# Peptides against a protein of PDB entry 6GMG: the designs that were tried, part 201

Target 1, 331 residues: chain A of PDB entry 6GMG
Amino acid sequence: DSDDRVTPPAEPLDRMPDPYRPSYGRAETVVNNYIRKWQQVYSHRDGRKQQMTEEQREWLSYGCVGVTWVNSGQYPTNRLAFASFDEDRFKNELKNGRPRSGETRAEFEGRVAKESFDEEKGFQRAREVASVMNRALENAHDESAYLDNLKKELANGNDALRNEDARSPFYSALRNTPSFKERNGGNHDPSRMKAVIYSKHFWSGQDRSSSADKRKYGDPDAFRPAPGTGLVDMSRDRNIPRSPTSPGEGFVNFDYGWFGAQTEADADKTVWTHGNHYHAPNGSLGAMHVYESKFRNWSEGYSDFDRGAYVITFIPKSWNTAPDKVKQGWP

## One batch from the design tools (peptide; made by RFdiffusion4, then SolubleMPNN)

Design b2_p15_5_s4 (from b2_p15_5, 6 letters changed)
Fold by OpenDDE base, seed 5:
Structure b2_p15_5_s4 (fold): chain B 331 residues (1-331), chain A 15 residues (1-15)
Amino acid sequence: as target 1 above (331 residues)
Amino acid sequence: GAAAELINAYAAEAA
């Protein structure tokens, strides 16, 4: 029950974290210990360590989305999302494959669609676009200069994103970032901002007017990336979970993983930070735990979800929530 | 409510 959610208490600024617990290739800790690590490693504003505020602790208490919320500075809007889908694989498997024993046609089609997404290529596309955006930001001191730089970069790379409408989330993303407009943030100076990445796992079968089979087993045609750009239309994502397929079965609405702006070239070595559930120390779910997972652990996902999107947003360069290198666990 | 829509409740993250 959402009424069981509690805001974690403040941690002293100088308190060091306890060691994380290794678990299946991940590093795990309780939320209060993550706050301690966050204050030591990620809290810096303009080089100065900060105590996590009451507001930030409140955001964090919401679970996996709270981790992305605290580190990005805003609740995820998911407007600039990327994925990779192998259309040829999908068509071939539908044509030449067949349902497994006990698998319905709808289950088969949903599974084939899920398996036709390439998480690594989706992540790489987001990183590619983030790099282009960062180059456009570097010496731009107003939005007009940023947009001009961005268009030039896209033209030079012959990127299909150059054909996006001016009102597209791609071009409006910076303008719509609250921290860009803040005096102690970007102060309307693009060169003070950088692109960052997070990921969302969610369910494709969210249309309540569609068939029950799509709601239970996935909608094979939903949330596919546009050819050439890799953009995913997220407008129909309303945080609706998968429908139960058996009595007593229940699914969660989403999972979020924070990547930031790591420079590690090997995707398999990148670290993704996420939470298990909202903080309910006196409730049935218990205290919130935070995980730092390698890409393989993150991208594997759960049966609750059949889509993964990689989303770009922006933070001030003065924040240290998205460092070049992220160390898994503690110490 | 609105709060429920913002909450992740997956308990098997380490499985």
Scores: peptide ipSAE 0.046, ipTM 0.746, DockQ to the pose 0.122; fails the geometry check
Fold by OpenDDE base, seed 3:
Structure b2_p15_5_s4 (fold): chain B 331 residues (1-331), chain A 15 residues (1-15)
Amino acid sequence: as target 1 above (331 residues)
Amino acid sequence: GAAAELINAYAAEAA
């Protein structure tokens, strides 16, 4: 019951975290301890530690989305999303492959589609684009200059994103970022902002007008990246969970993982921060836990989801919620 | 309700 959600209490600014615990190859801790770590490591504004505000603690309490929310400064809109899909593999497997024993045709097609996404390539595409955007931001003091720089960078790289409409999420993402417009944020100065990345796992079969099979086993045609750009149209993502395939089965609507702006070149060594559920210390779900996972652990996902998108947004450079290096766990 | 759309209830440690 969502009514059981509780905002975690404030933690003293100087309170050091307790050690994280290993959990299934990742570092795990209770939400209050993450707040302590966050205050020590990620809270800095203009180089000064900040206590996590009541508002931020409330955002965090919503679970996995709360981790991305508190670190990005806004509820995820997921408008600028990237993925990688191997169309040739998909077509070949559908043509030459066969359903497993007991697997329906719809289940087979859904599985093949899921397996045709390359999480690592999707992540790398997002990092590539974020890098281009950061170069465009660096010396731009107004949005017009940023957009001009961006177009030049894309042209130099012969990137298909150069052909996107001016109103596309790609070009409008910065202006639609609240922290960009804030006086104490970007103050409408692109050079004060940087691109950051988070990931969303979700279900493809969200079309209520589609077949029950697609809702249960996935829609093979849904949420594919556009060729050349890698952009995913997220407009049809309505946070609808997978339909049960058996009696009593239930699925979660989404999972979010925060990456930020780590500079680690090896994808496998990058750290992704996420939560398990909303904070309900007195409810059936219990206290919220926060996980810091390596890419392998994050990208594996769960059966609840058959899509993974890597989303770009922006934060002020003065924030330390997206440092160059993220250390897993504590100490 | 609308609030439910903002909340996940997945327990990673139970998977």
Scores: peptide ipSAE 0.033, ipTM 0.710, DockQ to the pose 0.104; fails the geometry check
Fold by OpenDDE base, seed 2:
Structure b2_p15_5_s4 (fold): chain B 331 residues (1-331), chain A 15 residues (1-15)
Amino acid sequence: as target 1 above (331 residues)
Amino acid sequence: GAAAELINAYAAEAA
C-alpha cells in the first residue's frame, strides 16, 4: 500500500557511506546509504556539500523515479524523449518470421517490435542532441540567444530537429525547466544550465480502448521514434502497467535510470543510477535499495516493459548531480 | 504521485 512509504531520515553531512554490495555487474546499497554517498559526491551547490533536504529525501523515497527526481530537481515530465527503432528489421521479421511454439500472433508481433528497438542507438541519439544543446547553451545569456544558437547548430549538422515547431518539447524544454528560472539556479541565463539525460522503461500497450492482446503483449505501433529526429511522443504514456497474462501475475508501471552528463564515450561503461521500489522499511516491500548499473544492466530492463526512452532535461551547472565521471559503488 | 508509489521490488526479484 502507498501508505507504507516512509521518508528516509536525515543523514549527517559528514557521514561517509558504507561500502556498496556488488551484485550481477551492478553496485547496490540501501537508500539511507545512498543519501550518504549523495551528500559526499552529488550534493554540491557552487562547490559546497549540502545535506539532502527533507523534501529531497521524500522525492527519493518514491523509488526509481525518486533517484531521477532528486538528481534532476523535478519530477520527470518525459517530454523530450528519444529512441531508435529499426523499421526494416521490424518489417522483415514480421514478414519472414514465425511465432514461437505456443506464442500467439499478438505476442509475436509485440516481441518483434520490442526487439526492433535499439537501446544503445537511442541513448547515443540523446547524447548527440544533448551535446548540441550544451554548445548552444554555452555562450547564451538569454533564451533567444540559446534558441538562435541551437538552430544554427542543427543547421550545421543538417539535423531534422531544426524543423521542429518552436513550441515543441525540443525548443521549449529549457524554458519549462523550473531550475532555469530559479535565482540560485539558472536565473534565466542559459549559460548557467546544462543538458542531462535519464531513461524511462515503460509498457507500450497502455491504450485502454485497444485490444486486450495489445495490453498483454504490447502495441507494436506505439511509442516509436519519428524518423530523422528520433523523438518519441510520450503524451500517451500514462504510467499504465502491462496487463497480466496469467492469474496472479502483476507488472510494475515504470522504471527510471539516471545518467546525468557523463562524458564516457563508451556507452557500455556508463553508469545508471536507479531504485527498486518506494521506501517501505516497515512494509512488505522493505527498505528501498539504490543500484548503480552499467548500461548493459540498465538497458536490459524487465519483462514489465517493452519500451525504453532516453529523455533530456536541464540542471544548473552549479549542481553536481550530473558529474562528468560517475564512479560505480563505494568507495 | 500515486503512480510512483506503485513501484515493486522487481529489481531484486530479477537479479
Scores: peptide ipSAE 0.034, ipTM 0.703, DockQ to the pose 0.135
Fold by OpenDDE base, seed 4:
Structure b2_p15_5_s4 (fold): chain B 331 residues (1-331), chain A 15 residues (1-15)
Amino acid sequence: as target 1 above (331 residues)
Amino acid sequence: GAAAELINAYAAEAA
């Protein structure tokens, strides 16, 4: 029951975190302790630590999306999303493969589609694009300059994104970022902003007009990246969970993981921060926990989801919510 | 909104 959600209390600015608990290759802590870490490590504005505001604590209390929300400064819109899909693998497996014992045709096709996505390549594509964007931002003092730089960078790399419409989320993402327009944020100066990445896991079978099988086992054709660009049309993602395949079965609607702007070249060593559920210390779900997972743990996902997208947004460079290096756990 | 409040899975249990 969402009515059980509670905003975590304020933590003193100088309160140090308790040690995180290692769990299944990830570091785990209760939300209040994450707030302490956040204030020590990620809260800095223009080099000064900040106490997490009531508004930020309210955002955080929403669970996994709250972690991305508080660190990106806005509720995820998921407009600029990337993935990688192996079309040849998909076709070959459908043609030459067969359902497992007891597996329906629809279940088989859904599984094959899920397995045809490459999370690492999707992440790599997002990082590549973010890097291009960051180069375009670096010395651009107005949006026009940024867009010109971006087009030049794309042309130099012969990137298919150069063919996107001016109204595409790719080109409009910066201007649609609230912190870009804020006086104490970007102040309409692209050079004060940087690209950051988060990831969303969700269910493909969300079309209520489609077959029940697609809602139960996935829609093999849904949320595929466009060839060349890797862009995923997220417009049909309505946060609808997977349909139960048996009585009593239930699934979660989504998961979000925060990456930011880590410079670690090895994807397997990157750290992803996410939450389990909304904060309900007095409810059945209990207190919210925050996890810092390696890419392997994050990208594995759950059976609740058959799609992963890597999304680019922007934050002011003056924020420290997306540092070059993220240390897992505490200390 | 309501969608954000629907997350209810424990990572440790789901892993």
Scores: peptide ipSAE 0.032, ipTM 0.702, DockQ to the pose 0.134

Design b2_p15_6_s1 (from b2_p15_6, 6 letters changed)
Fold by OpenDDE base, seed 5:
Structure b2_p15_6_s1 (fold): chain B 331 residues (1-331), chain A 15 residues (1-15)
Amino acid sequence: as target 1 above (331 residues)
Amino acid sequence: SVYPRYPNMPPHPLP
């Protein structure tokens, strides 16, 4: 954590946002203005607008992860993560492809692995699973009922997730959600909760015991989804950034994008909310900015990252942080 | 508890 991080000040509940500005196909605004929008649009508890609390503003101040944090109600644990990887493409490209001019073998393999992930299919898998979970939640008034419903839904669809262990993040995610247990949240009633999605971009080459090449160019074997389920083991993600490939080069450790529970069927029309860095208005980084990006803008990511995961968590239905429709920008 | 910070990431134009 940087010493120059500052918690944004409170915004009056009735203060309307200033217009967002276009930024490379995104809608962009300063964090204080996002707070204004959040209070008008996303702050509702049981239909009533709420001022963003000091605690929430502090969470938000952490940047991209802060956006997901404030909207999900907890710091991301990333336990229930999905991706899609084309194994055949990967193998074929390794076999028949060649490194580019000046590209090392390790760089080639890392690039091919990165390109073998399909962000859209990964997102679609997460949405599919979230839908199953939401159906299982709908009329379940205790965890046992929820789990039974899940198993039934999965069996009906012949989904490989039905074979997951009871302690798997897939089955344990709800019970491990703080807001599920809160009196003003789920109050231990699954039917009061809904599944939501966020995405994390990160670097595959995080194993310090591996080769320097993997840390620089990616680990082709790391963070692949399990066949059939699409589950990614995120246990080895330690928020370690890509290693520099040249002197003076530096990379960011992660990026988070908040999707929530949008119902837009066209992935390309979905909106992803994220931040650029922690809020440091008096520091070198400057004020935090919040971006609302379309899927193509989000999923493109940066060279800092070679993995994207789509994570499912839960929030109370009484929260409006994950509405069916998200409008990009303001007004 | 100090959570991991998100350092500077400038927005990049879409190709």
Scores: peptide ipSAE 0.031, ipTM 0.708, DockQ to the pose 0.057
Fold by OpenDDE base, seed 1:
Order: sequence, then C-alpha cells, then structure tokens
Structure b2_p15_6_s1 (fold): chain B 331 residues (1-331), chain A 15 residues (1-15)
Amino acid sequence: as target 1 above (331 residues)
Amino acid sequence: SVYPRYPNMPPHPLP
C-alpha cells in the first residue's frame, strides 16, 4: 500500500556512513545510511557537497526507481533504450530445441526469447552510444551545434542511428531533459551536460489483449531491439508485472539499476546501485535497503522479468551523481 | 544471486 511509504529523515551533512554489509555477493545498507554515503560521495554540485533535500529523499523512498530518480534528477522516462538480441540463436533454438519436462510450448518460446538477449552486448551498445553523445556534447554551446556534431560522429562511425528521424528519442532526448534547461543545470548549453546510463528490468508480456500464455510466460516478439541501432521501443512498457502462473504467485513490476558514467572498461567490474522496495519502516515491508551490485549480479535479473534495457539520459557535469569511478560499499 | 524482492511503487497509480 502506497500509504505505508515514508520519506527518510534528513541526515547531517557531515555524518559518515556506517559500513555496508555483504548481502548475496553485493554491498547492502539501509536507505538512511545510503543517504549518508550519497552526501559524502555523490551530492557534490560544483565541487561542494550538499545535504539531500526533502524532495530528493522523497524520490529515493520509492525504491529501486528512487535510486535512479535521485541520481538522474528526473523520473525515468525510458525513451532512449538499447538492447542486444541474437536472432540466429533464437531461430535455431526454436527449431532444434525442445521444451523441458513439464514446460509448455509458450513457456519454452518465452524462455528461449529471454535467453536470446545478451545483457553485456546491450550494455556495451549503450556505452558506445553514450560515448558518441558525449563527444557531440563537447564544445557544443547550443542544441543545433550538438545535433550537427552528433550527426557527424554517427556518419564517421557509419552508425545506423544516423538514419533516425529528427523527432526520434535519440535526437530529442537532450532537449527533453529538464536539467538541461535549468539555470543551475545545463542552462541550454550542451557542453555542460553528459550522458549517463541506467538499466530497467521488466516483463515483455504486458499486452492485455494478447493471450494469457504471453502474459504468463512472455511475448517472444515484444521489446526487441531494432537491427543496426539497438533501439528498443519502450512505448508499450506500462509497468505491468508478469501474470501469475499459479495461485498465490506474484511478481514485481520492474527493477532499476543506476550505472551513471563509470569509465571502467571491464563490464564485470562496474557497479550498479539499486533498491529493494519503497521505504516503509513502520509497514510490513520494512525499511528500504540499497544495494551496490557488480554487473553480473545486476544483469542476472529475476524470474519476474524477461527483458533488460539500458537507457541513456543526461545530467549536468556539475553533478557528481555519475562519477568516473564508483566504489562498492563503505568504507 | 537473488535477494528478497518487494514491490517497487511508482509515484503514479498503475494503470
């Protein structure tokens, strides 16, 4: 119940975090302690640490999406999403593979589709595109200059994104970013912005007009990346969870993981920050916990989800919510 | 490794 959600209290600016605890191979802490870490490490604007505002604490209180929200400065819109899908593997497995014992045909097809996504390649594509965008942002002092730079970069790399429509989320993402327009943000200067990445896990079988089997076991054709670009049409993602396959079974609607702009070349060494649920210290769910996971732990996902997307958005360079290096846990 | 999962609620009602 949304009524159990509570905004975490303010933490003194100079309060140091307590040590994180290992949890399932990741670093874990309660949300209040994450706020302490955030203030020491990620809160800096123009080089000065800031106390997390009441508004930011409220955003954070929403759970996994709250972590991405507070660090990106806006509620995730998920418009510029990337993934990688192995069509040949999918076709081959459907043709030559067999359902497991007790597995229905629909369940088999859903599983094969899920397994045909490559999370690492999807992440790599997003990083590649973010790098191109960052080069285009550099020394661009208006949107027109940014767009011109972007087109040139794409042409030089022979990237299929060069053929996207001017109204595509790819080209419109910057102008649609609130912090780009803010005086203390980008102030309409692209060179003051940088591309950042977060990930969303969600369910493919969200179409209520589709078969019950697709809602239960996944829609093999849904949310595939476009060939060449890797873009995923997220317009049909309505945060609808997987349908139960048995009585009493329930699934979560989504999971979000914050990556930011880490420069670590080895994907396996990158750190992803996420939360377990909304903050309900006096409710049945309890206090929100924040996790810092390595890519392997993040990308494994849950049975609740059969899709993973890697999304690009923008933040001001003056924010330190997306540093080049992220240290897992505390100290 | 899987950790306990709980509901994540968006700021707006689910459709």
Scores: peptide ipSAE 0.031, ipTM 0.720, DockQ to the pose 0.220
Fold by OpenDDE base, seed 4:
Structure b2_p15_6_s1 (fold): chain B 331 residues (1-331), chain A 15 residues (1-15)
Amino acid sequence: as target 1 above (331 residues)
Amino acid sequence: SVYPRYPNMPPHPLP
């Protein structure tokens, strides 16, 4: 299906973007115009604008994941993921609620589970953890110092993450970041790195050994955050889409949204950058479009997905792909 | 492995 994917052509470094178009409360543009914006706003390395490389343009061409890929510098591994789940709400709704007219029991349970996730609280948890990590990074000049700082910060906040295993994705995330080890990146100096956030939407009912109902309507028990930490075990996410409930119905496998390191305190005012599909200008899908959405627009998601996770990774501070403030659209 | 997004995108929600 991706055989018609095309790498967008290079854009001159000094070419200014065309105006973005409003779309359902979002700012929208074609991928090549996003490249122009990216070069003007996000491309900076050590304060110098950079032309998006062929490799980066190829990454970008993959669609929503491509936006996160280009800005984070690596394909998303999704190892350090957070969410918030209201167990009391879930139990109460299952006990006291009833299926809607025409809704099966499995559909009801899947829906109730989906609705028991709080996207805002999940995002807030990721931001909280990212802030802790950034404090731990600030004056740490080796990994040991970073880890010591991190443990101290967690202890001071009485955070359950302090009890995670040393080999957990939480503690190993920095060392497993390629840009941390790069000479022009972190150069093994934690103080040169910062935590950043992206989000993934996906389907819970991915277990092939599970019931057809779970694959169609969701698995209420899958991909819940661990109590106290908010960590989501993403090991079972294999990018399997929701199963069709009727003939001709089809669902996409995932969506990714890039947040970076915005400092806006109001979640509703934060901007999320994502793409619609892989770039196929000569195919039936057409050119890739990039969207800059407010949190409300992003977090609403689609019926294709019943889970949202907020993932932490790291980039060098010398990169400008995660600025403190993101302006929606152009100009 | 790199997994591309499937081609069909649902309609964007209205604000």
Scores: peptide ipSAE 0.029, ipTM 0.703, DockQ to the pose 0.065
Fold by OpenDDE base, seed 2:
Structure b2_p15_6_s1 (fold): chain B 331 residues (1-331), chain A 15 residues (1-15)
Amino acid sequence: as target 1 above (331 residues)
Amino acid sequence: SVYPRYPNMPPHPLP
């Protein structure tokens, strides 16, 4: 029940966080302690620490999406999403593979589709594109200059994204970013913005008009990246969870992980920040916990989800919510 | 080992 959600209280600006605790190879803490860390590390605007505002604390209280929300400055729209899918592997496994004992055909196809996605390659594609965008943003003082730079960069790399429509999420993403237009943000100056990345895990079988089997075991054809670009059409993602396969089984609607703009070249060493659920300290779910996970822990996902997307958005360079280096836990 | 998963609710569409 959404009615149990509570906004975490304000934390003093100078309050240091308590140590994080190890949890399944991750660093874990309660949301209030994350706020303390956030204020010390990520809150800086123009080099000055900021107390997390009531609005930001409210955003954060929504759980995993709240972590991405507070750090990106906007609710995730997921329009510019990337993934990698091995079509040859998928076709080969469907043709030559067999369902496991007790596995239905639909379950087999859903599993094979899930396994045909490569999270690491999807992440690398997003990082590649973000790098191109960052180069295009550099020294561009209006949107037209940014777009021209972007097209040139794509042409030089012979990237299929050069063929995208001008109205595509790829070209419209910057102009559709609220912080780009804000006076204290980008102020309509692309060179004041930088590309950042977050990830979303979700369920493929969301079409209510589809078979029950697809809703239970996944839709093998849904949310595949376009060849060449890696773009995923996220328009059909309505935050619908996986359907139960047995009585009493329930699944979560999504998971979000914040990466930002880390420069660590080794994907396995990158840190992903995410939450377990909305903050309900007086409810059955309890207090929200925040996790800082390595890529391996993040990309493993859960049985709740059979899709992962890596999404690009933008934040002002004056924000410190996406630093070059992220340290796991505290201290 | 996977930690327990709990509901993540999107905010109501901003009007």
Scores: peptide ipSAE 0.030, ipTM 0.715, DockQ to the pose 0.199

